# Designs tried in a protein design run: peptides against a protein of PDB entry 5HDT. Part 20

Target 1, 163 residues: chain A of PDB entry 5HDT
Amino acid sequence: MVVKTFMDMDQDSEEEKELYLNLALHLASDFFLKHPDKDVRLLVACCLADIFRIYAPEAPYTSPDKLKDIFMFITRQLKGLEDTKSPQFNRYFYLLENIAWVKSYNICFELEDSNEIFTQLYRTLFSVINNGHNQKVHMHMVDLMSSIICEGDTVSQELLDTV
Target 2, 163 residues: chain A of PDB entry 5HDT as posed
Amino acid sequence: MVVKTFMDMDQDSEEEKELYLNLALHLASDFFLKHPDKDVRLLVACCLADIFRIYAPEAPHTSPDKLKDIFMFITRQLKGLEDTKSPQFNRYFYLLENIAWVKSYNICFELEDSNEIFTQLYRTLFSVINNGHNQKVHMHMVDLMSSIICEGDTVSQELLDTV

## One batch from the design tools (peptide; made by RFdiffusion4, then SolubleMPNN)

Design b1_p11_2_s1
Fold by OpenDDE base, seed 1:
Structure b1_p11_2_s1 (fold): chain B 163 residues (1-163), chain A 11 residues (1-11)
Amino acid sequence: as target 1 above (163 residues)
Amino acid sequence: SFKMTPVPPKP
């Protein structure tokens, strides 16, 4: 299974990273990003998160447009964090934990549309965050947002108004 | 900056 392959891979597994590079690139194709099944999209998002982890600090996706598409895609999947009783919640948690720990979104500072991406992320997180989430979920959400604020040089007023 | 330590796999 593709999900397990990337999940179990270490950052210093250079030979494996090279072997699965093409697979990583294909996972970012429109076929997967626009897949009609929400569970498939969640799995794709988790794989992409693992890919960012494995290849950090350098993503294998060199196209700015592709990177933007990926992070907008991942952000959309985070909406699934709203229902803590969903059978897929643990996978959404994994996605959140991963991207927060790795600080994956920080690569977006290199993109011209970074403010748009961050604004979308913050709006999404604030739309799903609630008191029903445990402390770990809250911690990851705060870590994710705080990292972006701390690392960013200039944050748009629109983003500040969202926070 | 990015974390250089791997995230533990989902249990």
Scores: peptide ipSAE 0.028, ipTM 0.693, DockQ to the pose 0.141
Fold by OpenDDE base, seed 3:
Order: C-alpha cells, then sequence, then structure tokens
Structure b1_p11_2_s1 (fold): chain B 163 residues (1-163), chain A 11 residues (1-11)
C-alpha cells in the first residue's frame, strides 16, 4: 500500500526517498487533490503530510502554485476534525498531529500567498474546535497556530482579526 | 528550515 510505504519511511532512507520521488509528485496531481471520494482525499492528505515529513527540510514540490494548492487542500481536509465520532477521526488526528509536529505549514513563508493560506488554516481550525476534543487535539491545534505566529515576520490584519 | 524530525507511525 502506498500510504503505508510513506508512513513507514524515515528521513535517513536516501535511496528510498529518491526511488519514490516520482510517486510523491504524482500524488499531488489534480486527479488526487480533486478526487470525488472524501475518504480518498483524506488518505491523500495523510500521504502528503508524510511526504513533507520524509523530505524535510526541503519539499519535492518546486512550483509555488502547487504548494499553495496542496496546503489549501490539506486545510480543507482538517474540517473533518469536527466530528469526533466519525470512523475516520483517527486519520484526521494523524493528519493534525503530523503537520503540527513537523511544522509543515512553515514552508509557506516562502510563498507570495502565505497570508491567505494561514488565514484559511486559522479559520478552519477555529470553526472545528469544540469541547468534544481531548487535550491532545487542542494542544496540536495550538502548537500549529502558535508556531506560525512566533516564526513569521509579519501577520496580516485579516489573520489578526481571526486570532 | 522550520521542519522537525519525523513523527513515528501511529500504532
Amino acid sequence: as target 1 above (163 residues)
Amino acid sequence: SFKMTPVPPKP
């Protein structure tokens, strides 16, 4: 399984990272980002999160437009965190935990539309956060948002209004 | 770079 392959891979596996580079690039295609199945999109998001983890500190995606599409896509998937009773909640938790720990969104500081990406992320997180979430979920959400604020040079007024 | 070390796979 493709998802398991990336999940089990580490950053020191240089030969494997080179071998699966083409697969990583294809997973970011419009075919997968716009897939009609919601569960498939979640699996794609988790796989993309693992790709960012494995190839850190550099992402294999060189196009700024593609990077924007990927992070806007991941942000949309985070909406699934709202329903804690969903059978897919464990995968949404994995996605959140991964991107928070790796600080994957911090690569967006190099993008022209970084403020738009961060604003959409914050709006999404604040829209889904609720008292049904346990302390770990809250901690990951706070870690994700605080890292961006603390490490960013500037924050837009729109983002400040959201916080 | 702001990227951290890998997150271990979920058990």
Scores: peptide ipSAE 0.027, ipTM 0.687, DockQ to the pose 0.177
Fold by OpenDDE base, seed 4:
Structure b1_p11_2_s1 (fold): chain B 163 residues (1-163), chain A 11 residues (1-11)
Amino acid sequence: as target 1 above (163 residues)
Amino acid sequence: SFKMTPVPPKP
């Protein structure tokens, strides 16, 4: 169980981090990011979130294009937060909680298309936020959005208009 | 301690 392996791993597991590094890189391949099964994509997103958590502060992905693809991919998965009655909602919650806590999107500040990524993130979150979400979900959404605005040096006007 | 992703410094 790859998902469980990364979920149970912590940042101090240096030997395991080295052991599973190639797997982490493989999970970011187009095969997984463009997998036709929605549930598989969600699991991939959660796994990627765990990978960012485990390898923080330095992601194992070195390609800016790959990083952009990953975060755009994760952003798309967050749309699943819209339906609180979805059978996969708990995994969407896990994804949200993880990326909010780890502040994984901070990696994107160095990317050329950071504003595009953040804009899509904010639009996605605002599109799915609703009164059916409990306080924890709301807190994570706010934490995720506010951290980017507060810690970011440059925010596009489009993003500001979204907020 | 848990290490979060830092904001990279501005160029």
Scores: peptide ipSAE 0.369, ipTM 0.887, DockQ to the pose 0.186; fails the geometry check
Fold by OpenDDE base, seed 2:
Structure b1_p11_2_s1 (fold): chain B 163 residues (1-163), chain A 11 residues (1-11)
Amino acid sequence: as target 1 above (163 residues)
Amino acid sequence: SFKMTPVPPKP
């Protein structure tokens, strides 16, 4: 229910955005980010991705540490893209498509630990990308990585070495 | 299947 609610919400739904703001904040709690069930964590990641979409270009999360935790969390979930035959692959695809289209990670440019976040993202993507992925998956991965490289004013040498 | 909404992100 929660996943569908955020998925169907648009950026102009001001009343709904206000209504679900508290829920959005609670979804970023350690209770959800560290949930023992990986399928639940995937659902949480998708909700968070939609929250970034809905509230773009800003985010309801004001803490830099919380934002870092969220994006590191989302990055970890992207490992699930490795198995295209998984029952959850469509949801992993949704996650990838969303964050690539919205350019959600670009919020991280203002974070002190942006290089760490981007480095982990790139390492994760390169670890899961394979020839079994269809063109759409490859496109989203490339779009995501290219956007970060092109829009970043500075990129660490470590990140450059990763690419 | 999961599909992204057509609403673009705000600039």
Scores: peptide ipSAE 0.019, ipTM 0.665, DockQ to the pose 0.096

Design b1_p11_2_s2 (from b1_p11_2 with S1M K10R)
Fold by OpenDDE base, seed 5:
Structure b1_p11_2_s2 (fold): chain B 163 residues (1-163), chain A 11 residues (1-11)
Amino acid sequence: as target 1 above (163 residues)
Amino acid sequence: MFKMTPVPPRP
C-alpha cells in the first residue's frame, strides 16, 4: 500500500504531499533503514526514491545526518543490481532509474560529508557493473555518475581516483 | 513491472 501511494503521487499534488509528509518522515526512521528483511529494505529504498522525486528540488528531511543516512542506505541497496537473475531485479532497476533520472544524489552537495557519499556510490556502482546488464542499466549508471561530476565543482581526489 | 513516471531532474 505505502509503496503504491508514493509511486503514483506526482510533484504537483500539494494536498497529498502534505498529507503524507509524516509518513515520509517515518519511513526514514532507523526502524525501516535497519529493517532485518532485505526485501523490505528494498521497498523502503524505492519509497524514499519516490519521496525525493515528489518533493524535488527539496526534501522533507531537514537533518543533514538523516539525509546522509538515507543516501548511504540507498547506496547499499544498489548492490542488488549485481544479480540480473534475481526475482527482485526489476525493483532494483526501478530504484536505479528513479535516482538517476531525478538526480536525487545532487541534494548531497549541501552536506558536509558529500564526498564520502559520492565515493561510496561510485565504488558500489563499479563493483556491480558487468556485461550481463542491458544497455538501459549501463545508461542509468553512467547518467548517475556523470551528473555528480558535472554538478560538482569540487570533487575529492579519492573519488576521481576511482573513476 | 515497475515503471517510473518521468519528472524533471533536480536542479
Scores: peptide ipSAE 0.034, ipTM 0.688, DockQ to the pose 0.125
Fold by OpenDDE base, seed 3:
Structure b1_p11_2_s2 (fold): chain B 163 residues (1-163), chain A 11 residues (1-11)
Amino acid sequence: as target 1 above (163 residues)
Amino acid sequence: MFKMTPVPPRP
């Protein structure tokens, strides 16, 4: 129910955005980010991606530490893209397509630890990219990485070494 | 396959 609610919500639905703000905040709690079930964590990641989409260009999360935790969490879920035959692959694809289209990671430019977040993202993507992925998956991965490079003012040497 | 509603990306 919650997953579908955020997935179907529009950016222009101001009353709905206000109504579900507390739910959005609750979904970023340690209870969900550290949930022992990997399928639950994937659903949480998709919900968080939709929340970033709905509230763009702002984020409902005001804590820099919480934002860092969320994006590090999403990055860890992207490891599931490696297995193209997984029953959950379509949800991993949804996650990738969403964050690439919305440019969600661009929120991280205002964070002190942005270079750490981007480095982990690039390392993760390069570790899962393989020739078994179709052209659309490759395109979204490239779009995600290119957006950060093109819009970033400065990039750490460590990040450059991963590219 | 999952389909999200079209929205503009962040500026």
Scores: peptide ipSAE 0.030, ipTM 0.672, DockQ to the pose 0.125
Fold by OpenDDE base, seed 2:
Structure b1_p11_2_s2 (fold): chain B 163 residues (1-163), chain A 11 residues (1-11)
Amino acid sequence: as target 1 above (163 residues)
Amino acid sequence: MFKMTPVPPRP
């Protein structure tokens, strides 16, 4: 129910955005981010991606530490893109497509630990990218990485060395 | 395969 609710919600749904704000905040709690079930964590990541989409350009999460935790969490879930034949691949694809299109990681440029987040993202993407991925997956991965490089006036040399 | 509805990206 929750996954479908955020998936179908539009950015212009002001009344719904207000109604589900508390739910959006609770989905970023340690209970969900550290949930022992891998499939649950993937669903949480998809919901968080939709929350960033819906509330763009302003995320409802005001804590820099919480934002860091969320993006590090999403980054860890992207490891699931490695197997295109996985039963959960469609949700991993949805996650990738969403964050690439929305440019969700761009909010991280305002964070003190942006370099750590981007470095981990690049390491993760390069660790899972393979010739078995179709054109769309490759496109979204490239779009995600190139967008950060193009927008990154504060991109560190360390990040550049990882590319 | 999932496909999202396009929305304006973050600036």
Scores: peptide ipSAE 0.035, ipTM 0.696, DockQ to the pose 0.110
Fold by OpenDDE base, seed 1:
Structure b1_p11_2_s2 (fold): chain B 163 residues (1-163), chain A 11 residues (1-11)
Amino acid sequence: as target 1 above (163 residues)
Amino acid sequence: MFKMTPVPPRP
């Protein structure tokens, strides 16, 4: 139910955005981010991606520490892109497509630990990218990485060494 | 494969 609710919502649904704000905040709790079930964590990541989409260009999460936790969490889920034959691959694709299109990670430029977040993202993407992925997956990965490099005011040497 | 409806990205 929750996954479908956010998936079907658009940025112009002002009344719905207000109605589900508390739910959006609760989905970022440690209970969900540290859930023991891998499939549940993937669903949570997709919901969080949709939340960033719906509330763009701002996020409903006001705590920098919470934002860092969320993006580190999403980054960890992207490891699932490696197995293209898994039953959950379509959801991993949805996650990638969403965050790349919305440029969700760009909100991290406002965080003190942005370089850490971007470094982990790049390491994760380079670890899973392979020739078995279709052109759309490659496109979204490249779009995600290039937008961060192009829009970033400063790029750390550590990040450059990763590329 | 999922396809997302286009939305304005974060600037």
Scores: peptide ipSAE 0.034, ipTM 0.688, DockQ to the pose 0.109

Design b1_p11_2_s3 (from b1_p11_2 with K10R)
Fold by OpenDDE base, seed 5:
Structure b1_p11_2_s3 (fold): chain B 163 residues (1-163), chain A 11 residues (1-11)
Amino acid sequence: as target 1 above (163 residues)
Amino acid sequence: SFKMTPVPPRP
């Protein structure tokens, strides 16, 4: 399974990273990003998160437009964190934990539309945050947002006013 | 850093 393959891969496995590079590129195609099944999209998001982890500090996606599409896509998936009782919540938690720990969104600072991406991320997180979330979820959300603010010389005033 | 930080392998 593709999901398991990327979950188990580490950053130092150069041979495997090269082998699965084309697969990583294909996972960012519209076929997967716009897949009609939301559970498939969640799995794709988790795979993409792992790809960012594996290839850090770089990403195999060289197109800025593609990177924007990917992070807007991941942001949309984070809406699933709102229902703590969903059968898929643990996978949403994995997604959140991963991108927060890796600081995946920080690569967006190199994109022209970084402010749009960050604004959508913050709006999404604030829309789903609730008292039903445990401490770990809250910590990951705070870590994710604070990491971006700490690099915030390029963060829009609009975003800062929201915080 | 404006790039994602390398992290140790995670289970």
Scores: peptide ipSAE 0.035, ipTM 0.717, DockQ to the pose 0.442
Fold by OpenDDE base, seed 2:
Structure b1_p11_2_s3 (fold): chain B 163 residues (1-163), chain A 11 residues (1-11)
Amino acid sequence: as target 1 above (163 residues)
Amino acid sequence: SFKMTPVPPRP
């Protein structure tokens, strides 16, 4: 229900964006980010990805700590890309495709802990990437990593050394 | 299935 609502919403739906702003904020609460069910966490991650898409270039989350928590959370969910035969793989693919296309992680450049976020992202992607992934998955992973490297005037040498 | 709705990426 909530997943479909955000997935179908576009960036020009100003009235809807205002209507669902409170829901967007609540979806980033610890209740959802630390939900014990991994499938629920995946749904939450997809909703958050759509929220970043819908509200781009700005995010409704004003707290740097909250933004860090969200992207660390999304990064952890990307581990689910490891099994292409999982019944949830299509949703993991949606998550990857969304954040790669929208360049959602680019908002992290404004965060003090951007290096930590990007390091964890790269470590996660390299830990799950394999020859079993189709070319689209590989493309999105490469696009996601390349965008951060190319856009990052603030990308640290430490991050480059970890890649 | 899940489909991406085309939107411009962040600058």
Scores: peptide ipSAE 0.038, ipTM 0.720, DockQ to the pose 0.112
Fold by OpenDDE base, seed 3:
Structure b1_p11_2_s3 (fold): chain B 163 residues (1-163), chain A 11 residues (1-11)
Amino acid sequence: as target 1 above (163 residues)
Amino acid sequence: SFKMTPVPPRP
């Protein structure tokens, strides 16, 4: 299982990271990012989050356009956090916890469209935050947002208006 | 089943 393979891998497995590099690149293709099945897209997002974790601090994706597509894709999946009763909520939680801990979005500071990515992330998080979430979910959301604010040199006015 | 192995965050 591809999902389990990346989930169990750590950053120190150099030979294994090289072995699965080609697979990591193919998982970011339009075939997976635009897959018609919502559950498949969530699994893809979790795999991509693990790939960012494993290859940190440098992602295997070299194209700025591809990186933008990936993070906009992950942001769209985070909308699923709104329904705490969903059978897929545990996977949404995994996605949130992973990207918050790894600080995966911080790689976007190197992108020309970083402000667009961060703005969409903040809008999405604020739209799904509710009192039904437990304290851990709230903490991860705050950690994710605060890390970007603290490490960013400049923040667009549009982003500031959402905070 | 969804538990992440501890790794250092991105610097």
Scores: peptide ipSAE 0.036, ipTM 0.710, DockQ to the pose 0.127
Fold by OpenDDE base, seed 4:
Structure b1_p11_2_s3 (fold): chain B 163 residues (1-163), chain A 11 residues (1-11)
Amino acid sequence: as target 1 above (163 residues)
Amino acid sequence: SFKMTPVPPRP
């Protein structure tokens, strides 16, 4: 239900954005980020992706540490893209498509640990990329990575060497 | 099946 709510919400839905702000904050709690159920974590990640979309360009999360935790969390969920035959693949695709289109990771440039986040993202994506992925998946992965490279001015050489 | 409505990305 929560997933559906955020998924259907528009960026200009100001009243709804205010209404669900507290819920958005709670979804980033350790309870959800460290939830033992893999499917729940995926749903949480999708919600978080939608939250970044809805509140773009500014996320409702004010703590740099929390933002780092969230993006590291989302990065971990992206590993689920490796199995194109899983029942949850479409939701993983949604996560990827969303985060790539919104350029959500670009908010990490404001974080001092951005290089760590981007490095983990790239390592994860490179680890799951396979020939079973269709063109759309590949495109979103490339879009996600290239946007960070092209728009960032603090990307480490180590990260660039992995590209 | 999961599709999103295009919205402006983060600048």
Scores: peptide ipSAE 0.038, ipTM 0.719, DockQ to the pose 0.110

Design b1_p11_2_s4 (from b1_p11_2 with S1M)
Fold by OpenDDE base, seed 4:
Formats: sequence, structure tokens, C-alpha cells
Structure b1_p11_2_s4 (fold): chain B 163 residues (1-163), chain A 11 residues (1-11)
Amino acid sequence: as target 1 above (163 residues)
Amino acid sequence: MFKMTPVPPKP
């Protein structure tokens, strides 16, 4: 239910955004980020992606450490893109598509640990990219990475060398 | 260029 709620929510739904703000904050708790169930973590990641979309350009998460945790968490979930035959692939696709379209990771430029986040993102994406992915998946992966590179005045040379 | 806005809900 929560997943669908955020999925269907519009950025202009100010009243709803306020209503679910606390829920959005709770979804970023360690309970969810470290949930033992992989499918739950994926759902959480999708919710978080939608939260970033809904509250853009300002995420409701004010703690830099929390933001880092969230994006590192989302990055870990993107590993699930490796199996195109998984029943959950469409949800992984949704996650990728959302994050790429919204350019959610760009908020990380405000973080001191942005290079770590981006490095892990790129490493993850490069590790899962394969010929089994269709053009749309590839496009979203490229879009996601390119958006960061284009803003990459804060991107480490190490990361650039990896690209 | 940071986050895209407006971004419609995705199905």
C-alpha cells in the first residue's frame, strides 16, 4: 500500500506530501534499509525513489549521513538489475528509470561523500550491465551516469577514470 | 542541472 501511495503521488500534491512526510522519513530508517528480505528492500528503494521524485528538488531527509545511507542503499538494490529474468526485474527497472529520470543522485553533490556514492553507483552499474539488457535499460543507466558526469566538477578523477 | 521537475508519477 505504501509503495503505491508514493508511486501515485504527484509533486504538486502539497497536502499529501505533508501528510506522508513522516512516513517518508520512517522509510529511511535502518529497519527498512537493513531489512532482511530482499524484496522488501527493493520496495523500500522504490518508495525512496518516489519520495525523491515527489519532494524534488528538496528531499525530506536533512541528515547528510542519512542521505548517504539512502543512496548507498539504493545503489545496492540496483544490483538486482543483473537478472533480467527475475520476477522482480520490472520493479528494478522502475527503480532505475525513476532515479535516472528524476536525477535523484544529483542531490548527492551536496554531500561531502558524494565521490564515494558516485563511485559505488558506477561500479554497481558497470557490474550489472550486460547484453541481456534492452535498450531502455541501457539508456537509463547511461542517463543516470551522464547526469552525474555533466555535473562532475565535484567528481573525483578516480571515478572519471572508471568511466 | 539537478533534479528534473516537474516529474509525473510513473506507473
Scores: peptide ipSAE 0.027, ipTM 0.669, DockQ to the pose 0.224
Fold by OpenDDE base, seed 3:
Structure b1_p11_2_s4 (fold): chain B 163 residues (1-163), chain A 11 residues (1-11)
Amino acid sequence: as target 1 above (163 residues)
Amino acid sequence: MFKMTPVPPKP
């Protein structure tokens, strides 16, 4: 129910965005981010990606520490892209496509630990990318990484050396 | 603030 609600919500639905703000904040709690079921964590990640889409350009999460936790969490879920034969692959694709299109990670440039977040993102993507992925998956991965490099003035040389 | 790309409204 919750996942579908956020998937169907429009960016211009101001009344709904206000109504579901507390729910959006609750979904970023440790209870959900550290949920023992990996399928639940994937659904949470997709929901968080939708929240970033809906509330763009301003995320409802005001705590830098919480934002870091969320993006580190999303990064960990992207490991699921490795298995193209998984029944959950379509949801992993949805997650990738969403965050690449919205450029959700670009909000991390305002975080003190942005380099850590981007480094882990790149390491994760390079670890899962393989020849079994179709051109669209590759394109979204490249778009996600290149947007950070091209738009970021504070990207570390260490990060660039890993690319 | 880096602006996230607006997603077109669903038809």
Scores: peptide ipSAE 0.025, ipTM 0.659, DockQ to the pose 0.434
Fold by OpenDDE base, seed 5:
Structure b1_p11_2_s4 (fold): chain B 163 residues (1-163), chain A 11 residues (1-11)
Amino acid sequence: as target 1 above (163 residues)
Amino acid sequence: MFKMTPVPPKP
C-alpha cells in the first residue's frame, strides 16, 4: 500500500504531500533502514527515492545526519543491481532509474560528508557494472555519475582518481 | 538549496 501510494503521487499534489509528510519522516527511521528483511529494505529504498522525487527540489528530512544515513542506505541497496536474473531486478532498476532521473544525490553536496557518500556510490556502481546489463542500465549509471561530476567543484580528488 | 531535476508533467 505505502509503496504504491508514493509511486503514484506527483509533485503538484500539495494536499497529499502534506498528508504523507509524517509517513515520509517515519520511513527514514532506523526501524526501516535497518529492517532485517532485504526485500523490505529494497521497498523502503524505492519509497525514499519517490519521496525525494515528490518533494524535489526540497526534502522533508532536515537533519544532515539523517540525510547521510538515507543515501548510504540507498547506496547499499544498489548492490542488488549486480544480479540481472534476480526476481527483484526490476525493482532495483526502478530505484536506479528514479535516482538518476531526479538527480537525488545532488542534495548531498550540502552535506559535510558528501565526499564519503559519493565515493561509496561510485565504488558500488563500479563493483556491480557488468556486461549482462542492458544499455538502459548503463545509461542510468552513467547519468547518475556524470551529474555528480558536473557539479564536482566540491568532489574530492580521491573520487576523481577513481573515475 | 540543493538542485534537483523536477519531474516532467505526466502526459
Scores: peptide ipSAE 0.027, ipTM 0.664, DockQ to the pose 0.512
Fold by OpenDDE base, seed 1:
Structure b1_p11_2_s4 (fold): chain B 163 residues (1-163), chain A 11 residues (1-11)
Amino acid sequence: as target 1 above (163 residues)
Amino acid sequence: MFKMTPVPPKP
């Protein structure tokens, strides 16, 4: 129910955005980010991605520490892209497509630990990318990585070494 | 400030 609610919501739904703000904040709690079930964590990641989409260009999460936790969490979920035959692959694809299109990670440029977040993202993407992925998956991965490189004022040598 | 790209409403 919650997943569908955010998935179907658009950016112009101001009353709904206000109504579900508390739910959006609650979904970023440690209870969900550290949930023991892998499928639950994937659903949470998709919801968080939709929340970033809905509230763009401003995220409802104001704490830098919380934002870092969220993006590190989303990055960890992207590991599931490796198995294209998984029953959950379509949800991993949805997650990738969403964050690439919205450019959700761009909010991380305002964080002190942005280089750490981007480094982990790149390492994760390069670890899962393979020739079994279709062109759309490759496109979204490239779009996500190139956007960060192009918009970043400075790219650390560590990040460059990862690429 | 780097802004996330607004997503057009789905048709």
Scores: peptide ipSAE 0.027, ipTM 0.666, DockQ to the pose 0.465

Design b1_p11_3_s1 (from b1_p11_3, 4 letters changed)
Fold by OpenDDE base, seed 1:
Structure b1_p11_3_s1 (fold): chain B 163 residues (1-163), chain A 11 residues (1-11)
Amino acid sequence: as target 1 above (163 residues)
Amino acid sequence: MITLKKSFSRP
């Protein structure tokens, strides 16, 4: 199981990181990012989040266009946080927790379209935030947004106007 | 639990 393989892997497993690097690259292909099944896309997003965790602080994806596609893809999956009663909510929580913990979106500071990515992320988070979420969910959402504001030197006034 | 030693935090 690919999902379990990356989920159980830590950052110090250098031999495993080398072994599964090609698999990590293939998981970012359009076949997976544009998969018709919503649950499959969620699993792919979780795998990608784990891949960023494992290879931090150096993402294995070197193409700026591919990185943009990945983060726009992950952002779209976060819409699933709306329904706290969904059978898949725990996986959406895992995705949120991971990206907040690893600060993977900070990779986007090096991308030309960083403002577009951050704008979409903020709009998505504010659209799904509600009082039905527990404190941990709120904490991760705030941590994710505050990290970008505090650590980013390329955050434009346009982004601030959308918040 | 997996320990996070490295992140994408900026200096």
Scores: peptide ipSAE 0.500, ipTM 0.913, DockQ to the pose 0.836
Fold by OpenDDE base, seed 5:
Structure b1_p11_3_s1 (fold): chain B 163 residues (1-163), chain A 11 residues (1-11)
Amino acid sequence: as target 1 above (163 residues)
Amino acid sequence: MITLKKSFSRP
């Protein structure tokens, strides 16, 4: 299974990283990003999060447009964090934990549309955060948002006003 | 468990 392949791969597996590079690129295609099955899209998002982890600090995706599509896609998946009773909640948690841990959204600082991406991320997180979330979920959300504010040089005033 | 040695943290 592709999901398990990337989930179990570490950052120092150079031979595997080279072997699965084309698969990583293929997973970012419109076929997967626009897949009609919601659960498949969640799995794709988790794979992409693992791909960023594996290849850090250099994402294998070189196209700015593709990177924007990927992060907007991941942001849309984070909406699933709202329902803590969903059978897929643990997978949404995995996604949040991963991107907060790896700081993958920091890739967006190199993109022209970074402010749009960060704005959508913050709006999404604030829309789903609730008292039903445990401390770990809140911690990852705070880590994710604070990393962008603290490490960003060009964060828009509009985003800062939202916080 | 996977070990994280590198991240996208800015210098």
Scores: peptide ipSAE 0.504, ipTM 0.913, DockQ to the pose 0.834
Fold by OpenDDE base, seed 4:
Structure b1_p11_3_s1 (fold): chain B 163 residues (1-163), chain A 11 residues (1-11)
Amino acid sequence: as target 1 above (163 residues)
Amino acid sequence: MITLKKSFSRP
């Protein structure tokens, strides 16, 4: 129900955005980010991606440390894209599509550890990308990486080495 | 498809 709530919510739903703000903050708690169930973590990641979408262009999370945790968390979930035959692949695809579409990782430009986050993102994407992925997956991966390169002020040498 | 009017794209 929570997953569907955020998935179906529009950016213009100001009343709902206010109503579910506390829930959005709660979903970013360590309880969910460190949940032992892999499938739960994926659902949490999708919710967080939707939350970024809904509240764009300003994320409801104000703590730089929390934002870093969230994006490192989302990055770890993207590893699930490697197995295209997984029952959960469609949700991994949803996650990828969302973050590429919303450009949520651009929030990280304001973070001190942006280069670390971007480096981990790129390494993760390159580790899971394979010829079995359809063109949509490839497109979203490219869009995600390209936006960071094109819109970022500076990129670490380590990140550039992966490009 | 859901409407996306705003993103985190940098100007």
Scores: peptide ipSAE 0.509, ipTM 0.914, DockQ to the pose 0.863
Fold by OpenDDE base, seed 2:
Structure b1_p11_3_s1 (fold): chain B 163 residues (1-163), chain A 11 residues (1-11)
Amino acid sequence: as target 1 above (163 residues)
Amino acid sequence: MITLKKSFSRP
């Protein structure tokens, strides 16, 4: 299973990183990003999050357009955090925990459309955050947003209006 | 549990 393969892989597995590089690139294809099954898209998002973790600090995706598509895709999946009682909540939590820990969205600072990506991320997070989330979920959300603000050199007025 | 040695944090 692809999901388990990347989930269990660490950053020091150079041979495995080389072996699965083509698979990592394939997982970012439109076939997976636009998959009709919502649960499959969530699994894809988790795999992509793990791929960023494994290859940090060098993302295997070189196209800025592809990177934008990936982060917009991941952002859309985060909407699933709204229901803590959902059967898939644990995977949504995994996704949130990973991207907050790895700080994968910091890749977006090098993208021309960083403001759009961050604005959409913040809007999404604020749309799903609620009092039903436990302390860990809140911590990851705050950590993710704070990291972007603290490490960013430029922030648009639109983003400031969002937060 | 995974070990995180590297991230995309910016100095």
Scores: peptide ipSAE 0.504, ipTM 0.915, DockQ to the pose 0.846

